Peptides against a protein of PDB entry 9GMZ. Designs and how they scored, part 73

Target 1, 343 residues: chain A of PDB entry 9GMZ
Amino acid sequence: TGFPLELLTRPATERLAYFENYTVAHPRLKEVYEILMRTIAEPAGASFIFVYGASGVGKTTLRLRVEQKLTELALPKLESDRARVPVVGIEAIAPESRYFNWKEYYTRALITLEEPLIDHKFDYGVRGISRDNFGKINVESKVVAPALRRALENALIHRHPDVFFVDEAQHFGKVASGYKLQDQLDCLKSLANMTGILHCLLGTYELLTFRNLSGQLSRRSVDIHFRRYCADSPEDVQAFKSVLLTFQQHLPLAETPNLVDHWEYFYERTLGCIGTLKDWLKRVLSDALDREATTITLKDLQKRALSVAQCQKMFKEIQEGERQLSETEADVQNLRSALGLGA

## One batch from the design tools (peptide; aimed at target 1 L29 K241 T246 Q249)

Design b2_p27_5_s2 (made by RFdiffusion4, then SolubleMPNN; from b2_p27_5, 15 letters changed)
Fold by OpenDDE base, seed 5:
Structure b2_p27_5_s2 (fold): chain B 343 residues (1-343), chain A 27 residues (1-27)
Amino acid sequence: as target 1 above (343 residues)
Amino acid sequence: SVLEKLEKEEKEFEEALEQLRKEEEAK
């Protein structure tokens, strides 16, 4: 068990890439993966899936795993239907302005949807959208957002993905007014309804604001909470230590570092978020490889740790999100009790 | 395959969990 020993003779870039591509199958990731895969297979009339959790909990890792699995499952069908794309995933960009850039969003979505060397050239029916000699979509600057939307609708209908992923979807919420946020949600709803494509929005607890703003979304959405590990749960602590042990074994270094003995320090600086942990270890590994070090020390960890102030900020955001969810759970229990169904 | 990779990763995590349990029982 561990990394391939051959990596010790490979360039630092290959050693780092190995660790970057390595994933721990920790219980929370597995649980959310199974729920998400089931929901995509059987959406039961849902148009949206919301996956929310702490920053750095591992949502991007979840997305990538689902994309890989959906692609694998679709391979036999793709031989017969060369126009089909099994899955499309984009990352929402934080707007530089107070307004979400829909033109950029639609452009990125179109580019991503057409990135596969699909032999079937689709005409989007929009002037200023072309393919280059390499099959990449080129969108001229003159193409307006409504035309790009129509092109995306047509492309989604034609390619018929099982799901459309939007990572970092909390960036839709970075608008100056609740009204503009509602308009954005209505735009996304319209896109999902017009195309018949299931949308999965992954993001922070700020996505809960989207749920609260649209009573119509709540009827057509599935919510998935990607929880962090909590230090007050013995099972969660054991899982977190097991993640550390697994990463320890997969750091391509000559001497295996003892990460598990420092689990409390790792927990303090990650808040039980495995993505934050992995990113921290990547930075530390990169530094170690640059120095041609044989192992990682506590001092190396300390150099790349998030500051206490950063952790305190992240923890407040987590606590607020967890509180909102806990209140919702309590409301459900109160409703059940009031209905005589028992708590 | 993706499935084989996932199964391997799950096994490695379970092995790590069991190793830690044994180390705690030995203390």
Scores: peptide ipSAE 0.409, ipTM 0.902, DockQ to the pose 0.774
OpenDDE base, seeds 1, 2, 3, 4: peptide ipSAE 0.405, 0.039, 0.210, 0.203; ipTM 0.903, 0.571, 0.789, 0.781; seed 2 fails the geometry check

Design b2_p27_5_s3 (made by RFdiffusion4, then SolubleMPNN; from b2_p27_5, 18 letters changed)
Fold by OpenDDE base, seed 5:
Structure b2_p27_5_s3 (fold): chain B 343 residues (1-343), chain A 27 residues (1-27)
Amino acid sequence: as target 1 above (343 residues)
Amino acid sequence: SIEEKWQKEIEDFQKALEQLKKEEEAK
């Protein structure tokens, strides 16, 4: 079972879109998806969920899949409650300046919250926020960040999403001072508390710094580690090879490429991160489609691979994150031992 | 449905895993 063979007669854009929209339901993604869905359904007084893992592990894919599922589950209720939005998801932008742009963040959140809306009559109570003829939110340049925050708080209360997603949330941490990072976390905490909306922050291992900075967040947060596949685990290697086999069956090409035979090379250039793998294969597929190629070769893969230097940098960041988590696990074991609970 | 798509994607992976296991046992 592979891609629909009819795609071979379709335009390159449609073939690429098929692969882009295809997701391999690999064990780590499935596990994190199930934990995240359960936590959203039953937050047990949590105000935050932190999903952290390597860059390119597949956090955005996870977010999008959860957003789709929450939307599907909410459809029957949305018919009766036209004001409700089931889920809101935004990507945090890396600040060009040393400071996170809260005005932009609130604006993007408001725009995203209003896109799926049937009810266009919601008044934000803020001068300079309007809707165009298409119902799209327009924010005048004169509107200040505190006013946008109040508008977002009111909108979140009115629309009552099950969760507010912030992807690439490590960008909140890119402030030059630890004090400003704490202020940002306190700002997010205040937003979650004022609205009663569960916030899910997805990001790299840099999100671990957020947990360490706020002892108060630790009491009201759930942590989800989205792990990569490790080459030292036979089970992880088998899962990674199975991902390659699944992708090769879903590349809309006339001849199925043998990706599995090159699994070590794929692992070397992805570090076991399936998002990185998918993005690599998308680039290679795009090139193949542009050339009207029947298959993908190792040479085609090599042209679009991350450089060894990029992989080495990514690997150092992963090792540091994994080390920090391992130390935390060891601390828990030491605490349990010291309490007489056993290791 | 989104659920049907997800279930199919799970099944695709499971089939791939089973195929690889069979190929490894045959070597």
Scores: peptide ipSAE 0.644, ipTM 0.957, DockQ to the pose 0.865
OpenDDE base, seeds 1, 2, 3, 4: peptide ipSAE 0.618, 0.601, 0.610, 0.636; ipTM 0.954, 0.951, 0.952, 0.956

Design b2_p27_5_s4 (made by RFdiffusion4, then SolubleMPNN; from b2_p27_5, 13 letters changed)
Fold by OpenDDE base, seed 4:
Structure b2_p27_5_s4 (fold): chain B 343 residues (1-343), chain A 27 residues (1-27)
Amino acid sequence: as target 1 above (343 residues)
Amino acid sequence: SVEEKEEEEIREFEEALEELKREEEER
C-alpha cells in the first residue's frame, strides 16, 4: 500500500511531514528492533545495551520506534501509576569544549524525564531545580553537576523507566586531554547501578572502544550490531531494492518515481545505510514540493546526493568499524578453540 | 490528535514488521 492519495491535495508541509514520519520496515531494522524489545523486556541482569552501527544506518529511527512502542505498552499502567515514565530518550550532544559536559547531560536528562504531563510534583532533593506553572523543569545555573546527578538518580528511581536511551553516545568518548574514557564509563555504570535503570547507548562504531575498555561493562551489557546492507550479499542487495521500492510508493507525489532502477547509484551514495537514504529522499521531496513538481528525477536526486568525498570518508569509518567487529569475532572463536569448545 | 497520529504510525510500522516476518517465513 502506498501513501494516502488524499495527501496530494494537502499542503506541502503535510506531505513532507508524512514522509518524515514514515518508517520503512526492513530486515535489519526488524532484527534489531526485535532484539532490543526483547532485551528491554528481559534484561537478564544487563545494565547496558549497546546499539552500534554506521552513521545514518537508522539508529535514531530505531530508538524512536522503540520509545513509541514502550510508551504504548505502558499506557494502561500509567493511568494507575502517574509517577511512572515508560521510557526516557536523549541525544548526547557533541561538546563545544574538548570534554563531555555532564552538567548539560544531567540537565537535559532531567528536562526530558519530567515532561509537563506529569502532574506529580517530585522533590528532586536539590535546591535550584523547580517546575514552573507549566510543569517544565527549570534548573538554575548555580546547580552543580554532582547535585544534578543526584537529582537525576532520584528522578530515575521515582519515575522508573523501562529503559534510558542515549543517542549519539559516541560523544561520551570526547574526553579532554588528561581525562580517562574509563572515568566516563564508570560514571555511566554508577548511574545505571544506583538507579537500577537499564541504559541503552546508541552510536557509531566508536562505541566499540567503550565496550572494550570495561571488562565489567561487557559482562553486564548486551551488544546489538545494526548492520548496513552490503552490496556483496545478494540478499542485502535485494533488501535494499525492496526498501527503495517501498520509499517510491510512499513519496507523496502525483507520479511514482522509479527509484529501483537507480539502486546502484542510491547504494553508492548511502553505502547501504537506510537513514542516509531517507534523509536524501526527504531533501529531494522537499525540493520537489517547493516546485510543485509531479515527480522526482535523477537530476533532482543528483542535486541532493552526498558528494563522493563524503561517501569515501563515511565508507572508511564503516570499514574500520566492521574490521574491529570481525577481529572481535575472530578473538571469540580463538578463545573458544583454546577452551576446547567447538568454533 | 498528535496521539492518534502516533498510534497510527505505530500500527502501520507494526503491520509492516509483520508483513516482513511473513515474507521471511515464506522463503
Scores: peptide ipSAE 0.243, ipTM 0.816, DockQ to the pose 0.108
OpenDDE base, seeds 1, 2, 3, 5: peptide ipSAE 0.226, 0.235, 0.225, 0.223; ipTM 0.807, 0.812, 0.808, 0.806

Design b2_p27_6 (made by RFdiffusion4)
Pose (drawn by RFdiffusion4):
Structure b2_p27_6 (pose): chain A 343 residues (1-343), chain P 27 residues (1-27)
Amino acid sequence: as target 1 above (343 residues)
Amino acid sequence: TETFEPVETWDPLDVATLLEEEKERAE
């Protein structure tokens, strides 16, 4: 398999768009996607899905793919319920203040729930907020956060989304003190519990500070780790080289450059993160298409790679996250002994 | 000598447009 040969006659813009739209279902992503879909289809009391992963591992692409896939299920279901949004997805806003702005979060979450059939919803629940009949949800600055949250709860329990996505969930950790971390997630827990809607939180390894704050949160959450490819296990190396081969075969050029020979350097500057690899390859392809190059040279790859210091910071954070998320038989035995079960 | 096989692929995904539309909906 490979890129369509017709693209050679097309201008560089078509090649670049093709490579941008191209995706690879590498095993780690496939496994994480399967687990995430299975868990969303049946939460069974869980009120959170944590998706931990390094920067550039593909959390956003996973969110977008699962959103598109779930939207497909909604079309047959719509024949039964004319007013139902299948998936709602938003991004956590990094606040300018010391603490996360819950009022802005509620505002944006309610705005994202705009639908053309707004007549079906009627009143949101509290005065002061309504659509301006121009397709935009208007909220008043005098409306307080408790009333806005109540309106969001009513809107969510009316629409009943399958899953609620909060991309970049590490921004929830912006707090004004050292004790507000548990409350920051308890508020979202209470919102999810009352609305009966699973809140899937995606973020980098900084999200691990939101892992096990309390037993209640521990039970109300499901951990999904989007592990990067590690050079320690030969199988992961084989998979990383294989991803490079797929990219080598699928980037539009006159002749396919050799990328497996330079797999060590790619891993050095990408740490196995597939998104970081594709971004680099796309950048190199764009640089090559400017000069109409027939192949990719190592010099081109080196020109637009990542700095050593940047990769050192990436690895340090990744090592800390993998150390925190590691699970061994020793931990299972310790828990067994402490529980008094034995063996 | 090692041999390698391509990895499976998914349908095309337009990430830039979807994020742009999502940003507009958030406004």

Design b2_p27_6_s1 (made by RFdiffusion4, then SolubleMPNN; from b2_p27_6, 13 letters changed)
Fold by OpenDDE base, seed 5:
Structure b2_p27_6_s1 (fold): chain B 343 residues (1-343), chain A 27 residues (1-27)
Amino acid sequence: as target 1 above (343 residues)
Amino acid sequence: METYQPLETWEPLDLASLLAKRRERMK
């Protein structure tokens, strides 16, 4: 029911790593995990999955756990199909320029796709792409974006992952013009269509703007809203308290801290986002381990909390995203009512 | 309040079977 007690005699690095690797099966994570895994298994003609939610809700954790599970499930078959990669996951980088760097995107995707020690050497048919002695892909600077795209298409077809994850996908939307954003969407659609690979884009509520720009994407996409816990819902408050209870039992400290008694303060500084909560607790745990402390105090929590100003900014972004979704839900209800289907 | 288990210990679906069926449909 708690952390392994032997951790108390282990180095601080191992104790911290235990907590970092601990993923609480809280209700919202379970819900989105199930929907995501079901959609990956049964895409029903979808080419895209959009997973959106607040910053710090836990989207990266969701991705990593799905990647792990898909890899585990594929292991028995990988012995017979040595060319196959079960899953690919990358993080989109915020463009330094007003333009998304497709060359960098394709390069990172190729590197990630070939990172597993796959015994089966694949020729990408592109000059300037090589493997080092460790099997790592090297892409020469002279290789242009169209060649990298072709290499990625060939690699995705050959490796045939069950899904291609792009985390922080709201960065695709950070282009100066709606036209360029549409071109980016069309590029992603083309990549998905040419390869037959299901794409999953994870991001903040800014991803909705990206999704809404292409009426054609909406027809071939599944939407998954990763919601935060809301303080106005008694059930959500109980779940949030239960997460705190779980984390306090899995902090590898000699004395179990009472986090639950401070649930309102935790909620104030996380906005019901469990990823933000976990990151906060990791920082506090790291500090406690450095001091060889037996427990965590409120003072320790306060030292590593997000500022009120940061929380206010995050909350405004959440409210805008939730508003947009609520308007969409209202539109659906209005449409249903107008069609005589009832609300 | 309840203590939640690690996500890794939870399996909501027979994912192995569902993924196998998907792969069969893609051949």
Scores: peptide ipSAE 0.537, ipTM 0.942, DockQ to the pose 0.062
OpenDDE base, seeds 1, 2, 3, 4: peptide ipSAE 0.532, 0.526, 0.516, 0.322; ipTM 0.940, 0.941, 0.936, 0.837

Design b2_p27_6_s2 (made by RFdiffusion4, then SolubleMPNN; from b2_p27_6, 12 letters changed)
Fold by OpenDDE base, seed 1:
Structure b2_p27_6_s2 (fold): chain B 343 residues (1-343), chain A 27 residues (1-27)
Amino acid sequence: as target 1 above (343 residues)
Amino acid sequence: SETYEPLETWEPLDMASKLAELRKRME
């Protein structure tokens, strides 16, 4: 089944919004979604979940879908527990300086956690945190990072979310020195331990460097690898073609474009990352709607494609991440062999 | 011929509506 045909008579903004809000449940997304949902439901004493994969693989889509599902599942229980927030999700900001801005992190986390509860006053136990006349949290400039941390700890304990999501979590690792990276990890670990709230960090393969710094986190963490589709796997190629087929049926245009016939070009310019593919198609659809075009052509695709240089850079970053994981797996196997546990 | 089929689709993301519903239940 394709898009609702009634969309062809609707404004360009509604047609674009349909495609933006539409999600193809491709095999890798579905698999990671099921693993993540199960792990959140049964963390088995884990304090952290690490979700890592290529840039543009679809991690943000995964997070948003899990947030929606957790909210839906919690709705019946929220009638009896009015203080509870089912889930909180933030995006980590790239540091402007060589130092991670913890004050900004705690402020954003606190704002996001309390946004659903604008009408309910909460005593954060910290002076200089208030709500404006619109219920929006205001943090005075004089409030220091340790005070904001205490406010967030109190809020997390009181609201008790099932999980705290941090997207783009590789930005915690973008610090100039290894000791600062360890301090940041210890801060996150302490926050999780003090609140009893499960943290899920989503990021690129750069997140592995952060994850590997603490042997103590490894004992209390679950790893989820969100893989791209690989052209050397017939099953992955078939899945990628099925994704293209599904997208072409859900582009709200008068004539269905033939995307599948160009699958090699799509693969070349997305590296098997479905998020990159969707973002590309969004740009192309927007251009087509602006021109009142009936379909999308190869020329339209080429106009909005990533450059070969961009793809080469992205591919090097992916290869380095995949190599690090393969080496880690080999090291585990070597350790098991050396311990006499067998292959 | 490698037969590829259309994939499952998920309902539109509607976090704003879910958050609004959450707010109403907490009133």
Scores: peptide ipSAE 0.331, ipTM 0.805, DockQ to the pose 0.348
OpenDDE base, seeds 2, 3, 4, 5: peptide ipSAE 0.329, 0.326, 0.338, 0.347; ipTM 0.791, 0.787, 0.815, 0.826; seeds 2, 3, 4, 5 fail the geometry check

Design b2_p27_6_s3 (made by RFdiffusion4, then SolubleMPNN; from b2_p27_6, 10 letters changed)
Fold by OpenDDE base, seed 1:
Structure b2_p27_6_s3 (fold): chain B 343 residues (1-343), chain A 27 residues (1-27)
Amino acid sequence: as target 1 above (343 residues)
Amino acid sequence: PETFEPLETWEPLDLKSLLEERRRREE
């Protein structure tokens, strides 16, 4: 089944929106989605979930689909518990300074948590937090970080989301060296413990450095590795070709482009990351629609491809992350051997 | 011939409309 043929008579904006809003349920996405949904439903005493993988593997797509599903599942229960928020998701911002801006983090989290609840006023117990005439949360500049933390803790307890998502969570680690990074972990741990809310941190392989700093966090964390497709695996190559075939059928163009015949070029410029592939195809589709083109050519693809230099940089970052995970697996085996547990 | 088939697609992402529906049910 391809795209609705009626889209060919629709404006370019509607055709592009169709392609942006649908999701190919590729094997790795389905696997990680099922694990994440199960872990959110039954955290088994975990306070944190770490979802790590290559940039452009599809972590944001995963988050948004889980947010949608949790919202859908909660709708019947919200009639009885009007104060409840089923899920909250924010993106961590890379700080401009050498210090993580906790005031900004707490403010953004509070705004995002309260945005859908315009008509349900909550007293945060903090002066300088108000709602405007449109119900938008406003935080006065005089409100200090400790007061915002308390407001967020109270709001999270009252709203009781099933999970708190933080996307691009590697940004917590980029700014702080040594002791400051530990303080950031302790702040997040304290927030999770004080509220009883499960936190899910999504990020690149740089998130592993953050995870490894706290042995106490490790005992209360679940790890989910969102793997890319690897060209050395016949099964992964087949899955990647199936993704291309599916995208080919869902590009709202008069003539179906042959993407599958160029699978090696697509792999070379995406490194097996489906998010990178989708973003590339979105750019190419947008260009084609602007020109009122009937199809996409190899030249159109080449115009919007990542450069070889960009791909080489991304590949080095992936290899380093995959190496760190492999070393961790070896360390587990060494630990088992040292404990007298058979190999 | 390596036979690969199209994958399933999920319904459109429409979190905004779900949040608006939630708001209407809370009113």
Scores: peptide ipSAE 0.308, ipTM 0.816, DockQ to the pose 0.338
OpenDDE base, seeds 2, 3, 4, 5: peptide ipSAE 0.288, 0.298, 0.260, 0.254; ipTM 0.775, 0.719, 0.714, 0.707; seed 3 fails the geometry check

Design b2_p27_6_s4 (made by RFdiffusion4, then SolubleMPNN; from b2_p27_6, 13 letters changed)
Fold by OpenDDE base, seed 1:
Structure b2_p27_6_s4 (fold): chain B 343 residues (1-343), chain A 27 residues (1-27)
Amino acid sequence: as target 1 above (343 residues)
Amino acid sequence: SESYQPLPTWEPLDMAGLLEERRKREE
């Protein structure tokens, strides 16, 4: 079934919002979603989940859908546990300096955790943290990072989320030296241990560097690889075409555009990343709605496509990440063989 | 017969609606 035909009589803003809020449950997204939900429900002593994959593969969509589901599942329990926040999610910001801004991280985490107008005033045990008349958390500039950490620890213990999400977590690794990266990882590990809250770090293949630096984290972490669709796999090509067909049916336009016939061009400019594809189609749809167009043409697609140079850069980054994973798998096999464990 | 088919879709993302429902249950 396609989009509701009634949308054709609705304002452009509503038509665009429909497409933005629409999610295609493509095979890779569904698989990773099921694994992630299961791992959150039964962490088996894990303190960390790492979700890594190409930029634009759909990690943010995955996070938002898990947040929605966990919130939905917690609603019936709120009557008995009013203080509980089922899930908290933040995006890591790229540091402006060679140093990660922990003060900003703790502040944003605390604000996000307390955003739900929970009528229960919580004492953070730290001076300079207050709620305004609208219930919004205010952090005074004089509050130092160690005090903000204590406030966040207390808040996490009190609110007890099932998981703490950090999106774009590769930004923790964008530090000038390996020792600083280890210190940051140890800081996150300490926060998880002190609060007993499961942390899920989502990011690019640069997250693999975090995994490799801490042998202790590897024992307490679950890895989830969110793969792109590969053109060398007939099954992946069919899945990608199915995604295009589904988007084609859900673009709220008077005439259904033929996206599937251009699947090679879509693949060339998205590298099999469905998030990149959706963002592209969103831009094109917005342009079409602004012009009151009845359909989308190839010319409209070309106008909003990523450049060949951008695609080449993204592809190199993907290839490097996929190579590192393949080498790691080979190393594990070699280690197993050397230990006398069958391949 | 084309080997590709339309895929299932998830319900619209509505976190704001869920948060409002939460607020109403806390009242």
Scores: peptide ipSAE 0.344, ipTM 0.841, DockQ to the pose 0.326
OpenDDE base, seeds 2, 3, 4, 5: peptide ipSAE 0.259, 0.257, 0.258, 0.233; ipTM 0.803, 0.738, 0.806, 0.733; seed 3 fails the geometry check

Design b2_p27_7 (made by RFdiffusion4; failed a check: the pose's geometry)
Pose (drawn by RFdiffusion4):
Structure b2_p27_7 (pose): chain A 343 residues (1-343), chain P 27 residues (1-27)
Amino acid sequence: as target 1 above (343 residues)
Amino acid sequence: KTAEEEWTEAEEEYEAAEEELKEQEAE
């Protein structure tokens, strides 16, 4: 398999768009996707899905793919329920203030729930907020956050989304003190419990500070780790080389450059993160198409790679996250002993 | 193409590239 040969006649813009739209279902992503879809299809009391992963591992692409896939299920379902949004997805806004702005979060979440059949919703629940009949949801600055949240809860319970996505969830950790971390997530827990809607939180390893704050949160959450490829296990190395080979075969050029020979350097500057690899490859391809190069050289790869210091910071954070998420038989035995079960 | 078709295609392409790389290494 490979890129369509017809693209050679087409201008560089078509090649670049093709490579941008190209995706690879590498095993780690496939497994994480399967677990996430299975868990969304049946939450069973869980009010959170934590998706931990390093920067550039593919959390956003996973969110987009699962959003598209779930939207397919909604079309047959729509025949039964005219007013139902299958999936709602938003990003957590990094606040300029010391603490996360819950009012802005509620405002943006309610805005994202705009639909053409707004007549079906009628009143949101609190005065001062309504659509301006121009397709935009208008909220008043005098409307307080408790009333805006109540309106969001009513809107969510009415629409009943399958899953609520909060991309970049590490921004919830912006707090004005050292004790507000548990409350920051308890508010979202209460919102999810009352609305009966699973809130799937995606973020980098900084999200691990939101892992196990309380037993209630521990039970109301499901942990999904989007592990990067590690050089320690030969199977992961084989998979990383294989991803490079797929990319080598699928980037549009006159002749396919050799990338497996330089797999060590790629791993050195990508740490196994597939998104970081594809961004680098796309940047190199764009640089090469400017000069109409027939192949990719090592010099081209080195020109637009990542700095050593940047990769050192990436690895330090990744090591900390993997150390915190590691699970061993020793932990299971310790828990067994402390529980008094024995063996 | 549908989302299911694009995903299946990407999985098949990856598996074909993996089998080809294992054959090259064996040689």

Design b2_p27_7_s1 (made by RFdiffusion4, then SolubleMPNN; from b2_p27_7, 14 letters changed; failed a check: the pose's geometry)
Amino acid sequence: MSVEERWEEEEREFREALEELKKREAA

Design b2_p27_7_s2 (made by RFdiffusion4, then SolubleMPNN; from b2_p27_7, 14 letters changed; failed a check: the pose's geometry)
Amino acid sequence: MSVEEKLEKEEEDFEKALEELKKKEAE

Design b2_p27_7_s3 (made by RFdiffusion4, then SolubleMPNN; from b2_p27_7, 16 letters changed; failed a check: the pose's geometry)
Amino acid sequence: MSVEEKWQQELEDFEQAQKQLQEQEAA

Design b2_p27_7_s4 (made by RFdiffusion4, then SolubleMPNN; from b2_p27_7, 19 letters changed; failed a check: the pose's geometry)
Amino acid sequence: MSVEEKLAKEEQEFQEAQQQLQQQLAA

Design b2_p27_8 (made by RFdiffusion4)
Pose (drawn by RFdiffusion4):
Structure b2_p27_8 (pose): chain A 343 residues (1-343), chain P 27 residues (1-27)
Amino acid sequence: as target 1 above (343 residues)
Amino acid sequence: AEEEALAALLAEAAERLEAGEALPEFP
């Protein structure tokens, strides 16, 4: 397989768009996608899905793909319920203040729930907020956060989404003190419990500070680790080389450049993160299409790679996250012994 | 069960690398 040969006659813009729209279902992403879909289809009391992963591992692409896939299920379902959004997805806003702005979060979450059939919803529940009949949800600045959250709860329990996505969930950790971390997530737990809607949280390894704050949160959450490819295990190395081969065969050029020969350097400057690899390859392809190059040279790859210091910081954070998420038989034995079960 | 499924996907990826074949697109 490979890129369509017809693209050679097309201008560089078509090649670049093709490569941008191209995706690879590498094993780690496939496994994480399968686990996430299975868990969303049946939460069974869980009120959170944590998706831990390094920067550029593909959390956002996973969110987009699962959103698109779940939207397919909604079309047959719509014949039964005319007013039902299948999936709602938003991003956590990094606040300018010391603490996360819950009022803005509620405002944006309610705004994202706009539908053309707004007549079905009627009143949101609290005065002061309504659509301006122009397709935009208007909220008043005098409306307080408890009333806005109550309106969001009513809107969510009316629409009943399958899953609620909060991309970049590490921004929830912006707090004004050292004790507000548990409350920051307890508010979202209460919102999810009352609305009966699973809140899937995606973020980098900084989200691990939101892991096990309390036993209640520990039970109300499901951990999904989007692990990067490690050079330690040969199987992961084989997979990383294989992803490079797929990219080598699928980037539009006159002749396919050799990328497996330089797999070590790619891993050096990508740490196995597939998104970081594709961004680099797309940048190099864009640079090459400017000069109409027939192949990719190592010099082109080196020109638009990542700095050593940046990769050092990436690896330090990744090592800390993998160390915190590691699970061994020793931990299982310790828990067995402390539980008094034995063996 | 999940570890066995991942091991099978990694073995398929190794076979495809030995065969010079590309991996499938993500759905």

